# Designs tried in a protein design run: peptides against a protein of PDB entry 3J47. Part 3

Target 1, 121 residues: chain A of PDB entry 3J47
Amino acid sequence: IRLTNQLKSLKGLQSKLKDVVEYLDKVINKELPINHTILGKLQDVFNLLPNLGTPDDDEIDVENHDRINISNNLQKALTVKTNDELMVIYISNLVRSIIAFDDLIENKIQNKKIQEQRVKD
Target 2, 69 residues: chain B of PDB entry 3J47
Amino acid sequence: YEEKEESNLAATKSMVKIAEQYSKRIEEEKELTEEELKTRYVGRQDPKKHLSETADETLENNIVSVLTA

## One batch from the design tools (peptide; made by RFdiffusion4, then SolubleMPNN)

Design b1_p14_7_s3
Fold by OpenDDE base, seed 5:
Structure b1_p14_7_s3 (fold): chain B 121 residues (1-121), chain C 69 residues (1-69), chain A 14 residues (1-14)
Amino acid sequence: as target 1 above (121 residues)
Amino acid sequence: as target 2 above (69 residues)
Amino acid sequence: SELEKKALELAKKL
């Protein structure tokens, strides 16, 4: 469910971005007037989004390292955090797998004991 | 789309909470393992089953956390 | 590292 919602949101954003690009191309070609309302909303979105295009190292405030946000330049610092989180998840899954394996071995041993008892009867 | 965005935001907040809960889940997993060991020696099957179930729940929660990340 | 340590401790209990 969550992944599906994220995918849907991404698809919606992609579609909207495509529409904006198409609109901008038409405006550049003087085929349509600039829709100020859509552009204003997009500008607001871009202002809220960390600068995706300028990798300049200087604006990476140290405080932003801890939050996973989608933008690429913050994404390098965020990628380190994401990698750490992924490692934690991986280790957790490994530990759970080991526990499950131990339980499986125990169940097999118990089953063998039950079979041995049945053969003696 | 808005509902999914809200869900993603909730998921992100949940990831922070999951990191905190992860430490607690590890402790719960340890407790289950001790119960399985005790059950193996005592010969009672019920505590071992409970430990296995709790380990499975812990695994499921980690998988959900990975999917959220 | 701290998480790895906890995971290792858990693995030792198994």
Scores: peptide ipSAE 0.496, ipTM 0.844, DockQ to the pose 0.009
Fold by OpenDDE base, seed 1:
Structure b1_p14_7_s3 (fold): chain B 121 residues (1-121), chain C 69 residues (1-69), chain A 14 residues (1-14)
Amino acid sequence: as target 1 above (121 residues)
Amino acid sequence: as target 2 above (69 residues)
Amino acid sequence: SELEKKALELAKKL
């Protein structure tokens, strides 16, 4: 569910960006006026979402160590942090899996002992 | 789209909380392992079962955290 | 890194 929602949001954003680009091209060509309301809402979204979409130039070496997830350029630096977090989660899951396996093995051994006792009786 | 955006925002806030909770969960997992070891010595099945259940709960919480990330 | 170390320590107890 969560992944599906994220994917849907991303697809929606992609479609809207494409529409904006097409609109801007038409405005440049003097074919159509801009829908100001849609553009304003999109701008608000971009202002709230730090540096997600603009593929523009190389310069922002954002050294910012601490912040999480999503935005691509900031996300490259943040991706390192996110990657570290994902690694920790992976290791933790692995540890839990090992514990679960140990319990399963113990349960199996106990079950075998019970069966052996039943055969002797 | 709006529901997903709200979900993503909530997930991000949850991730910060999860990082703190993760440290606590690691400790809980250790406690479970100790109980399992104790149960192995005592030969009673009940404490071992409880340890296993707590380990499973800890694992589930980590999986949910990963899925949120 | 610190979280990873803690996880590793936990794994060693197992």
Scores: peptide ipSAE 0.491, ipTM 0.848, DockQ to the pose 0.009
Fold by OpenDDE base, seed 2:
Formats: C-alpha cells, sequence, structure tokens
Structure b1_p14_7_s3 (fold): chain B 121 residues (1-121), chain C 69 residues (1-69), chain A 14 residues (1-14)
C-alpha cells in the first residue's frame, strides 16, 4: 500500500512535469500565451524542490546531516541519511538472521541428541 | 496523490519511530540470545524456541522497516 | 554509527 501510494505520487508528479514541459514548449513556440498563474505555481514548486543547480552552497554545516535537507546539498544530506538508515536496517536484518541461524543450529543439535537417544532406546 | 503524500509523511514518521524501536528490538534480540545460551546450558527446548521466535519477529520487523523506507 | 555499534555488539554476543 505505501509503496503503491509513493509510486502513484511519483507518477502524478511525472505527469505534471510533462505537462509543464509541453506547456513551456508551446509558449516558446508562441502557440500559447504565458499563463502567469501556472508559471508562478511551478516556480513555487521549483523553489520548494531542492535546488539541484547551484553547486556553491557546499558550506552547509556538517551538523545538520541528520536533517532531511531539501536543497541539492540538502538532498545529498537526505540521501546520506537515507543511506545510513538503510544500512542500519540491513545490519539489523543481518543480526536477526544470525540469531535465527544460531537457533536453528541449536535445534538441529537437540534433534540429533533426541534421535541418538531413540536409537539407544 | 494527496493520499500518497500523507502516506509518505506517515511513513517518514514511522521510520523515526522504527529507529527508536530498533534499539529496543536489538535489546530484545540480545535478551533472547542470552535465553538461548541459558537454554543450551539447561537443555530445555522451550527457552530456545522463544528466543528463535523473538529473533524471527525482530527480523520481520526490520524487513518491514526496510520495505517501508 | 551507534546503531551499528549496537548491532556489532549483538553479533559478538552470538
Amino acid sequence: as target 1 above (121 residues)
Amino acid sequence: as target 2 above (69 residues)
Amino acid sequence: SELEKKALELAKKL
């Protein structure tokens, strides 16, 4: 369900972006007048999107690595945070797997002992 | 789309909660491992089974967390 | 890192 909702949101965003591109192309070709309201909303959306284009804000202080930074630097920081979270989840899964494996080994040993006892019996 | 956005926000909040619970789950897993170790010494099947079940539950929760993320 | 440390400690106990 969550993944499906995320996918739907992404598809909706993609469709909207495509519509914007098509609109911009038509405006460039003078086929349609510039809709200032749509452009303003799009500009607001772009401003809310992490600025992918400005390389120079490298100086965002290292301390906010834990915060989901929306800027490209923020997006990088968010990507790093996401990567760290995924790593933690991966390690946790690994630990659980090790514990489960240990239990399986123990169960196998016990089963072997029970079988050996039955044969003696 | 709005429902998905709300779902993503809820997922993000859930991830924070999962991170907090993760530490607790690790501790629970450790406790189960200690019980398993004790069970190995005592030779009782029941504590070992309980440890295994808790480890499995912890693993499942981590997998769900990964899938949610 | 702290979570990794805890996971490593858990792995060492196993």
Scores: peptide ipSAE 0.511, ipTM 0.851, DockQ to the pose 0.009; fails the geometry check
Fold by OpenDDE base, seed 4:
Structure b1_p14_7_s3 (fold): chain B 121 residues (1-121), chain C 69 residues (1-69), chain A 14 residues (1-14)
Amino acid sequence: as target 1 above (121 residues)
Amino acid sequence: as target 2 above (69 residues)
Amino acid sequence: SELEKKALELAKKL
C-alpha cells in the first residue's frame, strides 16, 4: 500500500513535470502565452526543491550525508544515508528471520518429542 | 496523488522514527534470542514462544519500514 | 558500521 502510494505520487509528479516542460516549450515557440499562475507554482516548487542544478562545490557539509535522496548533490550525501538506512533495515530483517527460524526449529523439535512420547504411551 | 504524497510524508517521518525504532528492534530481537536460550535450558515453552513472537513483530516492523523507505 | 555490528551481534545470539 505505502509503496503503491509513493509510486503514484512519483508518477503524478512526473506527469506534472512533463506538462510543465510541454508548456514551457509552447511558450518558447510562442504558441501559448505564459501562464503566470502555473509558473509561480512551479517556482515555488523549485524553491522548495533542494538546488538540483548548481554543483557549487562548497557547502556539501559532511553532516547532511546521512539524509534521504531529496536532490542530486545533496542527494549523493542523502543517498549514502538512505543506503545506510536501507542496509540497517535489511540486516534487521535478516536478524528477525533468523530468530523466527530458530523458534521454528525449536517448535519442531518439541513437537517431535511430544509425538515420540505419545507413541511410547 | 495527494493521498500518496501525504503517505510519503508520513513515511519519511516514519523513516526517522524507524531509525530510532531500529535500534529498539535490534534490542527486542536480542531479548527474544535470550529467552529462547533460557527456554532451551529450563524446558519451558512459554519464554521461547514469547521470544519468537517478539522477533516476528520486530521482523514485521522492519519490513514495514523497508516498504516505507 | 555500528548498526551493522549490532545486527551481527544479534545474529550471533540467534
Scores: peptide ipSAE 0.521, ipTM 0.858, DockQ to the pose 0.009; fails the geometry check

Design b1_p14_7_s4
Fold by OpenDDE base, seed 5:
Structure b1_p14_7_s4 (fold): chain B 121 residues (1-121), chain C 69 residues (1-69), chain A 14 residues (1-14)
Amino acid sequence: as target 1 above (121 residues)
Amino acid sequence: as target 2 above (69 residues)
Amino acid sequence: SELEKLAELLAKLL
């Protein structure tokens, strides 16, 4: 039962990751805008992954423990890498937003100037 | 295990490359913003629009690169 | 640190 639940959770995570990749591909192809909510959910999943992968301290034989530790360290490294990537994406999105706002403000100022000139005429 | 390690190493290298590309794109975006600022003072609307569009494209490419990674 | 540098750069742009 527990192993089955773990497998089910892993399959669910795999499916979600696949969905994220598909979404990213669509964004790359300019079919869809970047959804920050998806990135946030992905981050949450990655933050939960280390907690999900902590096997309970049951009496598993010493030889398997080293492999599990290596796997856990690898998972941690992958998690850190993923977090860094997500941070970069987040910062990039912020930069885009800032540029977009700057352009919007400039456009608004220009529009106001045009309107003021029209009123004077 | 060795294959997984190699895959992780390759992924890490790819991430470093993406970070470098991101840094370059950020610099391009800054240049565009400076041009917009200059255009605001010079009163040339068309250059500002072009700069804004280029900045947006740069940001889009960065996001796509990070997502693909 | 790289992200911080990017953030600082963005802050200067604003």
Scores: peptide ipSAE 0.458, ipTM 0.830, DockQ to the pose 0.021; fails the geometry check
Fold by OpenDDE base, seed 4:
Structure b1_p14_7_s4 (fold): chain B 121 residues (1-121), chain C 69 residues (1-69), chain A 14 residues (1-14)
Amino acid sequence: as target 1 above (121 residues)
Amino acid sequence: as target 2 above (69 residues)
Amino acid sequence: SELEKLAELLAKLL
């Protein structure tokens, strides 16, 4: 059951990552706006993934414990990796937004200056 | 399981690479912002625009990299 | 200044 859940979670994560990638590609191609909700959901999924791997307190025999630990560590590593990737995407989007905002501000300032000059003429 | 582990490992490596790329892109964006600031002081619109465009491109590349990873 | 603030915010996120 736990292994199956981990596998399912991993598959889910993989699917989500794929979806995010697809979404990001669409955003990059300006086909779709950046959907922050999707990113948020992805983050939520990743944040939940470690919790999905928490074994219920049932007496798991020691031999399975090591394999489970390895699997959990791997899953954790994968989760961390996925989270990092999502974070990178998020930060990248934020950076883009900031740059765009900066450009907008600059454009507005320039426009105002141009207008002021026109009024003085 | 082994195949999945391998895939996950590969994905992790890819994410590390993406993180590095992201960091680089962030730096590039900062550079663009600095150039924009400099351009703002100089009053030259073209450098600012170029910086903005470069920042956007960097961000796009980061997104693509994250998506591909 | 606003851009700097945004950059700082981004830097904090990163």
Scores: peptide ipSAE 0.465, ipTM 0.845, DockQ to the pose 0.016; fails the geometry check
Fold by OpenDDE base, seed 1:
Structure b1_p14_7_s4 (fold): chain B 121 residues (1-121), chain C 69 residues (1-69), chain A 14 residues (1-14)
Amino acid sequence: as target 1 above (121 residues)
Amino acid sequence: as target 2 above (69 residues)
Amino acid sequence: SELEKLAELLAKLL
């Protein structure tokens, strides 16, 4: 079950990464304008959570300036949401790590007590 | 464009659901920590082990959720 | 005591 879930998660991450690469390729080829706000937020996410997934970029219609602004705002909002999700995941991982450390410390204390009892016998 | 927008909306909804699930998992982790504390006071190893196992399961579920998001 | 310290650290992060 755990391995299957890890594989599924990895596949999802791979798909998302592929989408980001495709978007970046379109920008490089001048097929789409660069959205600096999205890229900046993506970079912030990577800096805070280097091992977490990337937000997806939406295709922007270049013909209408008002539509471009609306699309940019929507993309920004989606990026913020993605950042929040990544933050929650990061906090959860930290909490789990702390619990694991607590268990390790307790096990170590128990082992020491057992050793002390053996020395007294 | 429309298909991409629909996909993004669906992804956003999925992320909200994941956040709710994460909050529940955090609560489960707290319960595990309380069981560890109780085990320490009683001097029984079994409750502590159970708490640790539950914490590990909660962590695993969160990792899977993060990777799927 | 170490476990309590870890619990406190966790509580600060939450």
Scores: peptide ipSAE 0.435, ipTM 0.828, DockQ to the pose 0.010
Fold by OpenDDE base, seed 2:
Structure b1_p14_7_s4 (fold): chain B 121 residues (1-121), chain C 69 residues (1-69), chain A 14 residues (1-14)
Amino acid sequence: as target 1 above (121 residues)
Amino acid sequence: as target 2 above (69 residues)
Amino acid sequence: SELEKLAELLAKLL
């Protein structure tokens, strides 16, 4: 259920992203005026999308976006915040995994010692 | 999509809280690892088990946070 | 031996 919901959300986001790209291309070509509502929705989408990039890459992208457009700057800022949160979660998971691994190692060592003692008896 | 958006918003709020709790969890994990280390030296299985359990709980919470994000 | 290596890694992290 959770995975299915995530997949559905991802598909929806992908569709919206495609629409936004098409819209942005039209705006760049001056075929359509900038729609603030669409840009706001796009910002929300970017805020919801974890930036899977490294923090350093995200900073570079933020600096580049700051030079372009105020709307892009806000989206970039939100993206940076989301990236930071994702990084924290990632680090936390790594730490937990390491601790769990350490415990497993200790348990294995203890089991080995017990087995060695049984062989000696 | 709307349900997922609401879930993501709730998850984001939870992530802020999780970040604060994460700092505490990291400390708890460190303490458990130290206890496991002490238990390893003393040859007592109980402290090591407790440390491992705490680490597992910390990992589980992080995984849930990632899945919620 | 792998458990020992993991323990060393944990010790470095702690």
Scores: peptide ipSAE 0.428, ipTM 0.835, DockQ to the pose 0.008; fails the geometry check

Design b1_p14_8_s2
Fold by OpenDDE base, seed 2:
Parts: structure tokens; sequence; C-alpha cells
Structure b1_p14_8_s2 (fold): chain B 121 residues (1-121), chain C 69 residues (1-69), chain A 14 residues (1-14)
């Protein structure tokens, strides 16, 4: 459900971006007047979106290292955070798997002992 | 879309909480392993089974957390 | 203990 919602949100954003691109192309081609309100809102959205456009600006503010996916440099920091979280989850899963395996081994040994006792009886 | 965005934000907050819970889950897993170890000494099958089940549950929760992340 | 677990593992492998 959550993944589906995220995917839907992403698709919606993609569609909106496509519409914007199409609008911009029409404006460039002088087919439509520039709707300043739409552009302003889009600019606001773009500004709220962490700097997606310029990969080169190195100013990764150190404080944002912890946060997730929003936009490019911040998005890199967010990507790193996401990777760290995934790594933690992965390690946790491994630990759980090891514990489960240990239990299985013990259960198998116990079962073997029970079988051996039954054969002796 | 807004609902999904809100859901994603909530999920992110939940991930932070999950990270905290993860440490606790690791401790719980260790405790279960200790119980299993104790059960090996006591020879009772039930505590070992419970430990195994708890370990599995912990694993499942971690997987769900990863998927949510 | 880790040693006991290792012992059990060895027994399981038998």
Amino acid sequence: as target 1 above (121 residues)
Amino acid sequence: as target 2 above (69 residues)
Amino acid sequence: SAEETLKEFRELLK
C-alpha cells in the first residue's frame, strides 16, 4: 500500500512535469501565452524541490545527511541516508536469519535425539 | 497524490521510529537467543520454539521496514 | 554459548 502510494505520487509528479514541459514548449513556440501564475507555482515547487538541476553545487549542508529523497544534493544526502537505513535493515535481517538458523539447528538436533531414543526403546 | 505524499512522509517518520525499534528488536532477538540457550540447558522445546518465532517475527518486521524504506 | 552453537551446528551437519 505505501509503496503503491509512493509510486502513484511519483507518477503524478511525472505527469505534472510533462505537462509543464509541454506548456513551456508551447510558450517557446509562441503558441500559448505565458501563464505567470502557473509558472510561479511551478517555480515555487521547483524551489521547494531541493536543487534538482545543478549536480555540481558541492554545498551538501552536513546537517541534511540524515534526510531521505526530496531533491538532487539534498537528494544525494537523502540517498546516503536511505542507503544507511537499508544497510541497517539488511544487517538486522541477517541477524534474524542467523538466529532462526540456530534455532532450526537446535530443533533438528533435538529431533534427532528424540528419534534415537525411540529407536533405542 | 497528496494522500500518498502524506503517507510517504509518515512512512519516513516511521522509518526513524523503526530504526529506534530496530535496536530494541536486536536486543529482543538476543534475549530470545539467550532463552534458547537456556532452553538448551533445560531441555524444554517450548522456549526454543518461542525464541525462533520471535526471531522470525523480528526478521519479518525488518523486511517490512526495508520495503517501507 | 557460541561454542555450544558451533557444536550443535556440527551435530546438525552429521
Scores: peptide ipSAE 0.408, ipTM 0.837, DockQ to the pose 0.008; fails the geometry check
Fold by OpenDDE base, seed 5:
Parts: structure tokens; C-alpha cells; sequence
Structure b1_p14_8_s2 (fold): chain B 121 residues (1-121), chain C 69 residues (1-69), chain A 14 residues (1-14)
């Protein structure tokens, strides 16, 4: 469910971006007037998005390192943080699995002993 | 789309909290294993069962954390 | 111990 929602949101964003590009192309070709409201909202979105495509601004604000890689440069730092978090979760799952397996083995051994005792009686 | 975005944001916040609690969960898992070991020596099944249950809960929490991440 | 766990595992497999 969560992954599906994220994917849907991403697809929606992609569609909107495509529409914006098409609109911008029409404006450049003087086919349609510029909708200032849409452009303003788009600019706000770009300002909130860490600079994906501009290689030059090296100042990756260190503070965003822990967030999921949404935007390219800040996104890279966020990607690293996400990767580290996933690694920790993976290790934790492995540890839990090992403990659960150990308990399962012990339970099985106990059950076998009980069965053997019942056969002797 | 907005509902999904809100859900993703909530999930991200939850992931941070999970990361903070991760160390505690690992310790809880270890405690369960120790109880199991003690149960093997004492011959009492109840502590061992409790350890197993705690380990399962820890595993479940880790899985939820992975899904949130 | 790891050895005890291994022994238990073998018994479980039987």
C-alpha cells in the first residue's frame, strides 16, 4: 500500500511535469500566453526541490543527508542516508530471524522429547 | 496523490523513529535469547517461550521499518 | 551456546 501510494504520487508528478513542459513549449512558440499562476507554483516547487540538475551549487546543506533522495545533489546525500537506514533495518531483520529460528529449533527439540516420552509410556 | 504524499511523509518520520528505537529493539532481541538460554538450563519452558515471542515481535518491527523506509 | 544450537538444529532435522 505505501509503495503503491508513493508510485502513484511519482506518476502524478511526472504527468504534471510533462504538462508543464508542453505548456512551456507552446508559450515559447507564442501559441499560448504564459499562465503566471502556474509558473509561480512551478517556481515554488523548484525552489523547494534541492537542485537536481545544476551541478554547480556544491553546497549540499548537510542537514538534508538523512532524507530519501528526492532531488539529485541533495538527493544524493539523502540517498546515502536512506541506504544506511535500509542497511540497519536489514541487519535487524536478520537478527530477529536468527532468534526466531533458534526458538523454533528449541521448540521442535522439546516436542520431539515429549513424543519420545509418550512412546515409552 | 496528496493522500499518498502525506502517507509517505508520515512513513519517513516513522522510519526516523524506528532508527532511534532500533538499538533498543536489538537489545530486546538479545534479552530474549538470554532468557531462552536460561530456560534451557533451568528446564522451565515459560521463559524460553517469552524470549521467542519477543524475538518475533522484534522481527515484525524490523519488517515494518523496512516497509516504511 | 553456538554448539548447543547446532546440536538442536541437527535434532530438528531428524
Amino acid sequence: as target 1 above (121 residues)
Amino acid sequence: as target 2 above (69 residues)
Amino acid sequence: SAEETLKEFRELLK
Scores: peptide ipSAE 0.397, ipTM 0.831, DockQ to the pose 0.009; fails the geometry check
Fold by OpenDDE base, seed 1:
Structure b1_p14_8_s2 (fold): chain B 121 residues (1-121), chain C 69 residues (1-69), chain A 14 residues (1-14)
Amino acid sequence: as target 1 above (121 residues)
Amino acid sequence: as target 2 above (69 residues)
Amino acid sequence: SAEETLKEFRELLK
């Protein structure tokens, strides 16, 4: 459910971005006036998004360790954080799997012993 | 889309909390494994079962955390 | 012990 919602949001954003590009092309070609409302909303979205493409802003905001592969420098930092989180989850799952496996082995051994005792009786 | 965004933000905050809990869960899992080992030697099935159950619960929580991430 | 667990694991694999 959560992953599906994230994918839907991303798809929605992609569609909106495409519409904006198409609109901008029409404005450049003098076919339509600039839709100020759409541009304003897009600007708001860009302001909320970590600075994707501009190489120049050196501001390594060290603080926003947030997970998602956000674009460029911030994206790299977020990617690293996401990778670390995934690694921790992976290790945890591995440990749990090992413990569960050990229990299964012990149960199997016990069952085997019970069967051997039954055969001797 | 807005609902998904809110859900993602909440999930991210939850993930930080989960990371802290994960460290505790790992420790709990280790303790359970030790109890299982002790139970195996003593021949008492009850402690071993308890350890196994706790390990399973820890695994389930980690899986949910991964799915939430 | 870890050794006993390993032994049990081997037996399970048989």
Scores: peptide ipSAE 0.405, ipTM 0.833, DockQ to the pose 0.009; fails the geometry check
Fold by OpenDDE base, seed 4:
Structure b1_p14_8_s2 (fold): chain B 121 residues (1-121), chain C 69 residues (1-69), chain A 14 residues (1-14)
Amino acid sequence: as target 1 above (121 residues)
Amino acid sequence: as target 2 above (69 residues)
Amino acid sequence: SAEETLKEFRELLK
């Protein structure tokens, strides 16, 4: 559910960005007037969001590496943070799996001992 | 989209918390393993069972965290 | 320990 929501949010953002680019292209080509309301809202979003600039143009600000925010440059840093978190979760799962496996082995050994004792009796 | 964004933000905050909790969970897992080892030496099933249960809970939490990430 | 687990596993396989 959470991943699906995140994906939906990202898709929504992508769609909106695409619409903005298309709109800007049309404005540049003098085909359509600028929708000031949409641009204003988008500008507000961009001001609130760390720079969503295309990954190609903006140098990764070193200070933003630790924060999970949606913006591309910040998001590169955030992506690193997310990757680190995923890695930690993965390692934790492995450790838990190992412990569970150890317990299973021990239980099986105990069961075997019980069966052997029953056969001897 | 907004609900998902809010959920994603909450998930991200939770992930940071999970990372902190992860260190604690790793420690809890180690404690469970030690208890299991102790139980093997003492021959008491109850501590071992408790360790196994805690390990399982830790695993489940990690899985949920992965699903949330 | 991992070694103890391996030993137990080996015993389980016997």
Scores: peptide ipSAE 0.420, ipTM 0.842, DockQ to the pose 0.009; fails the geometry check

## One batch from the design tools (peptide; made by RFdiffusion4, then SolubleMPNN)

Design b1_p15_3_s3
Fold by OpenDDE base, seed 4:
Structure b1_p15_3_s3 (fold): chain B 121 residues (1-121), chain C 69 residues (1-69), chain A 15 residues (1-15)
Amino acid sequence: as target 1 above (121 residues)
Amino acid sequence: as target 2 above (69 residues)
Amino acid sequence: EELLEELLLKAQLLL
């Protein structure tokens, strides 16, 4: 359920971004007049979107190094964090799989022992 | 869409918390393996079953976390 | 990601 909701939100965001791209293309091609209200909202969204594009100047504020994929320099730090988180999840899954496998082996050994006892009786 | 975005943001915040919980879950998983080892010696099925169930819940939570990432 | 880059490129072209 949760994953389906996240995927649906991501798809909705992707669709909205596509609609914005299509609108911007129409404006660039002069097919539609520049709607200043939509552009202002888009600019606000882009200003809230961390700057992906310009590698200008040296002040790597250290405080945001650990958070989720936002802006390219920040995204590199955030990509590292996301990779670390994915690695932790992967290791967790591996460990759980090992435990589940150990339990399966023991259940199989017990079942085999019960069958061997039933054949002797 | 907004409810799902909020759920995704909550999922991401939960992933950071899941990293902390992951360290704790690894410890819980070790306790489970030790209890299974003890149960193998004591011949009592009940602790071992509880261990297996906790390992499975731990696996499910990790899979949900991976699918959320 | 690619769609966001395209959006950013278009926004930069409008500015």
Scores: peptide ipSAE 0.474, ipTM 0.845, DockQ to the pose 0.016
Fold by OpenDDE base, seed 2:
Structure b1_p15_3_s3 (fold): chain B 121 residues (1-121), chain C 69 residues (1-69), chain A 15 residues (1-15)
Amino acid sequence: as target 1 above (121 residues)
Amino acid sequence: as target 2 above (69 residues)
Amino acid sequence: EELLEELLLKAQLLL
């Protein structure tokens, strides 16, 4: 359920972004008038996105390293963090799979022992 | 759409909490393995089943964490 | 990721 909701939200965002691109292309081609209200809202959304383009601001505080996945330079650092998180999740899934497998093995051993007892009776 | 976006934001906040919970889940998994080992020696099905169930819950939580990430 | 790139391209076009 949760994944389906995330995927649906992502698809909705993608559709809206596509509509914005198509609108911008029409404005560039002078087919439609510039809607300043839409542009202002889009600029606000981009200003909320971590700054993708300026390598020169050396002072982005080390303590916020954990939160800011969205900007390309920051996306590299955050891609590393995301990779580390994915690795932890992968290891956790592996460990759980091993435990589940161990339980299956023991259940099979017990079932075999019960069958051997029934054949002797 | 907004409800799912809010769910994704809650999921991201939950991932930070999952990192802390991950250490705890590893310990819970070890306890399960010890109970399974004890059950293997004692020949009692019940402790082993409980261990398996807790391991499965730990797996499900990790999968949800991956899918949230 | 691709969606973020598209967003970035749009931002650059608005500037």
Scores: peptide ipSAE 0.486, ipTM 0.846, DockQ to the pose 0.019; fails the geometry check
Fold by OpenDDE base, seed 1:
Structure b1_p15_3_s3 (fold): chain B 121 residues (1-121), chain C 69 residues (1-69), chain A 15 residues (1-15)
Amino acid sequence: as target 1 above (121 residues)
Amino acid sequence: as target 2 above (69 residues)
Amino acid sequence: EELLEELLLKAQLLL
């Protein structure tokens, strides 16, 4: 259930993002008048997006190395964090799979022992 | 969509807590494996089933964490 | 990810 809700939100965000891209292309091509309200909200969303584009040599404090910069340099640090998080999740899933296999092997051994007892009776 | 975005943000905050809980879950998983080993010797099915159920719940929580990340 | 980069490139072009 939770996964289906996350996938539905991600699909909704992707569709909205695609509509925004299509709107921006039409505005750039001067095919449609700029809806100032939509553009203002979009600019607010982009201003809330961490700075993508200027490698200004200002020492971005090493302390924010852990939080998601979706924007290229910060996006690279966030891609590293997301990769580390995905790695932890992968290792976690691997460990759970190993435990589930150990339980399966044990259940199989117990079932075999029960069958051997029933054949002796 | 908004309720789900709020759920994703709550899930991301929960993932940071899950990383801390992950170390604890690995320890709990080891303890359960010891109980399973003991149950294999004692012939009592009940502790073994509880270990398997806890390992499955731990696996489901990691899968949900992956899908939230 | 690519769609976000394209959106950001378009936003920079608008500014």
Scores: peptide ipSAE 0.472, ipTM 0.841, DockQ to the pose 0.018
Fold by OpenDDE base, seed 3:
Structure b1_p15_3_s3 (fold): chain B 121 residues (1-121), chain C 69 residues (1-69), chain A 15 residues (1-15)
Amino acid sequence: as target 1 above (121 residues)
Amino acid sequence: as target 2 above (69 residues)
Amino acid sequence: EELLEELLLKAQLLL
């Protein structure tokens, strides 16, 4: 359930970003007038986004280590944090898989012993 | 969308708490493995089943944490 | 990621 909600939120964000891109393309092509209200909201979103690397301006000190996924220069530091979190989850899944395999092996051994006993009776 | 966003935010906050609980879950998983080892000696299925169930719950929580990250 | 880069390029063009 939780994973499905996160995937739906990410898909919703992706769809909204796509709609913004399509709107910006129509404005650039002069097919639609500039909607100042949409641009203002978009600008507010971009100001909340960590700077996506412009190739020309200074080493932005990555001070905020704690926030998941939205922009590329902060995204490099966030990518390191996300990689560490993914590694912890991967190790945890491996440990649970090992335990589940140990239980399956023991269940198989027990089932084999029960069958061997039934053949002797 | 909003209910899922709120659920994702709660999930992210829960992930920080899960990192702290992760060490505790690893210890609970080890205790279950020891109970399985003991159950293999005693011939009682019940402690082994409980260990397997706790390991499965620990796996499910880790999968939910990965999908929340 | 790629959609976000495209969005930034378009936003920079509008400024």
Scores: peptide ipSAE 0.463, ipTM 0.836, DockQ to the pose 0.017; fails the geometry check

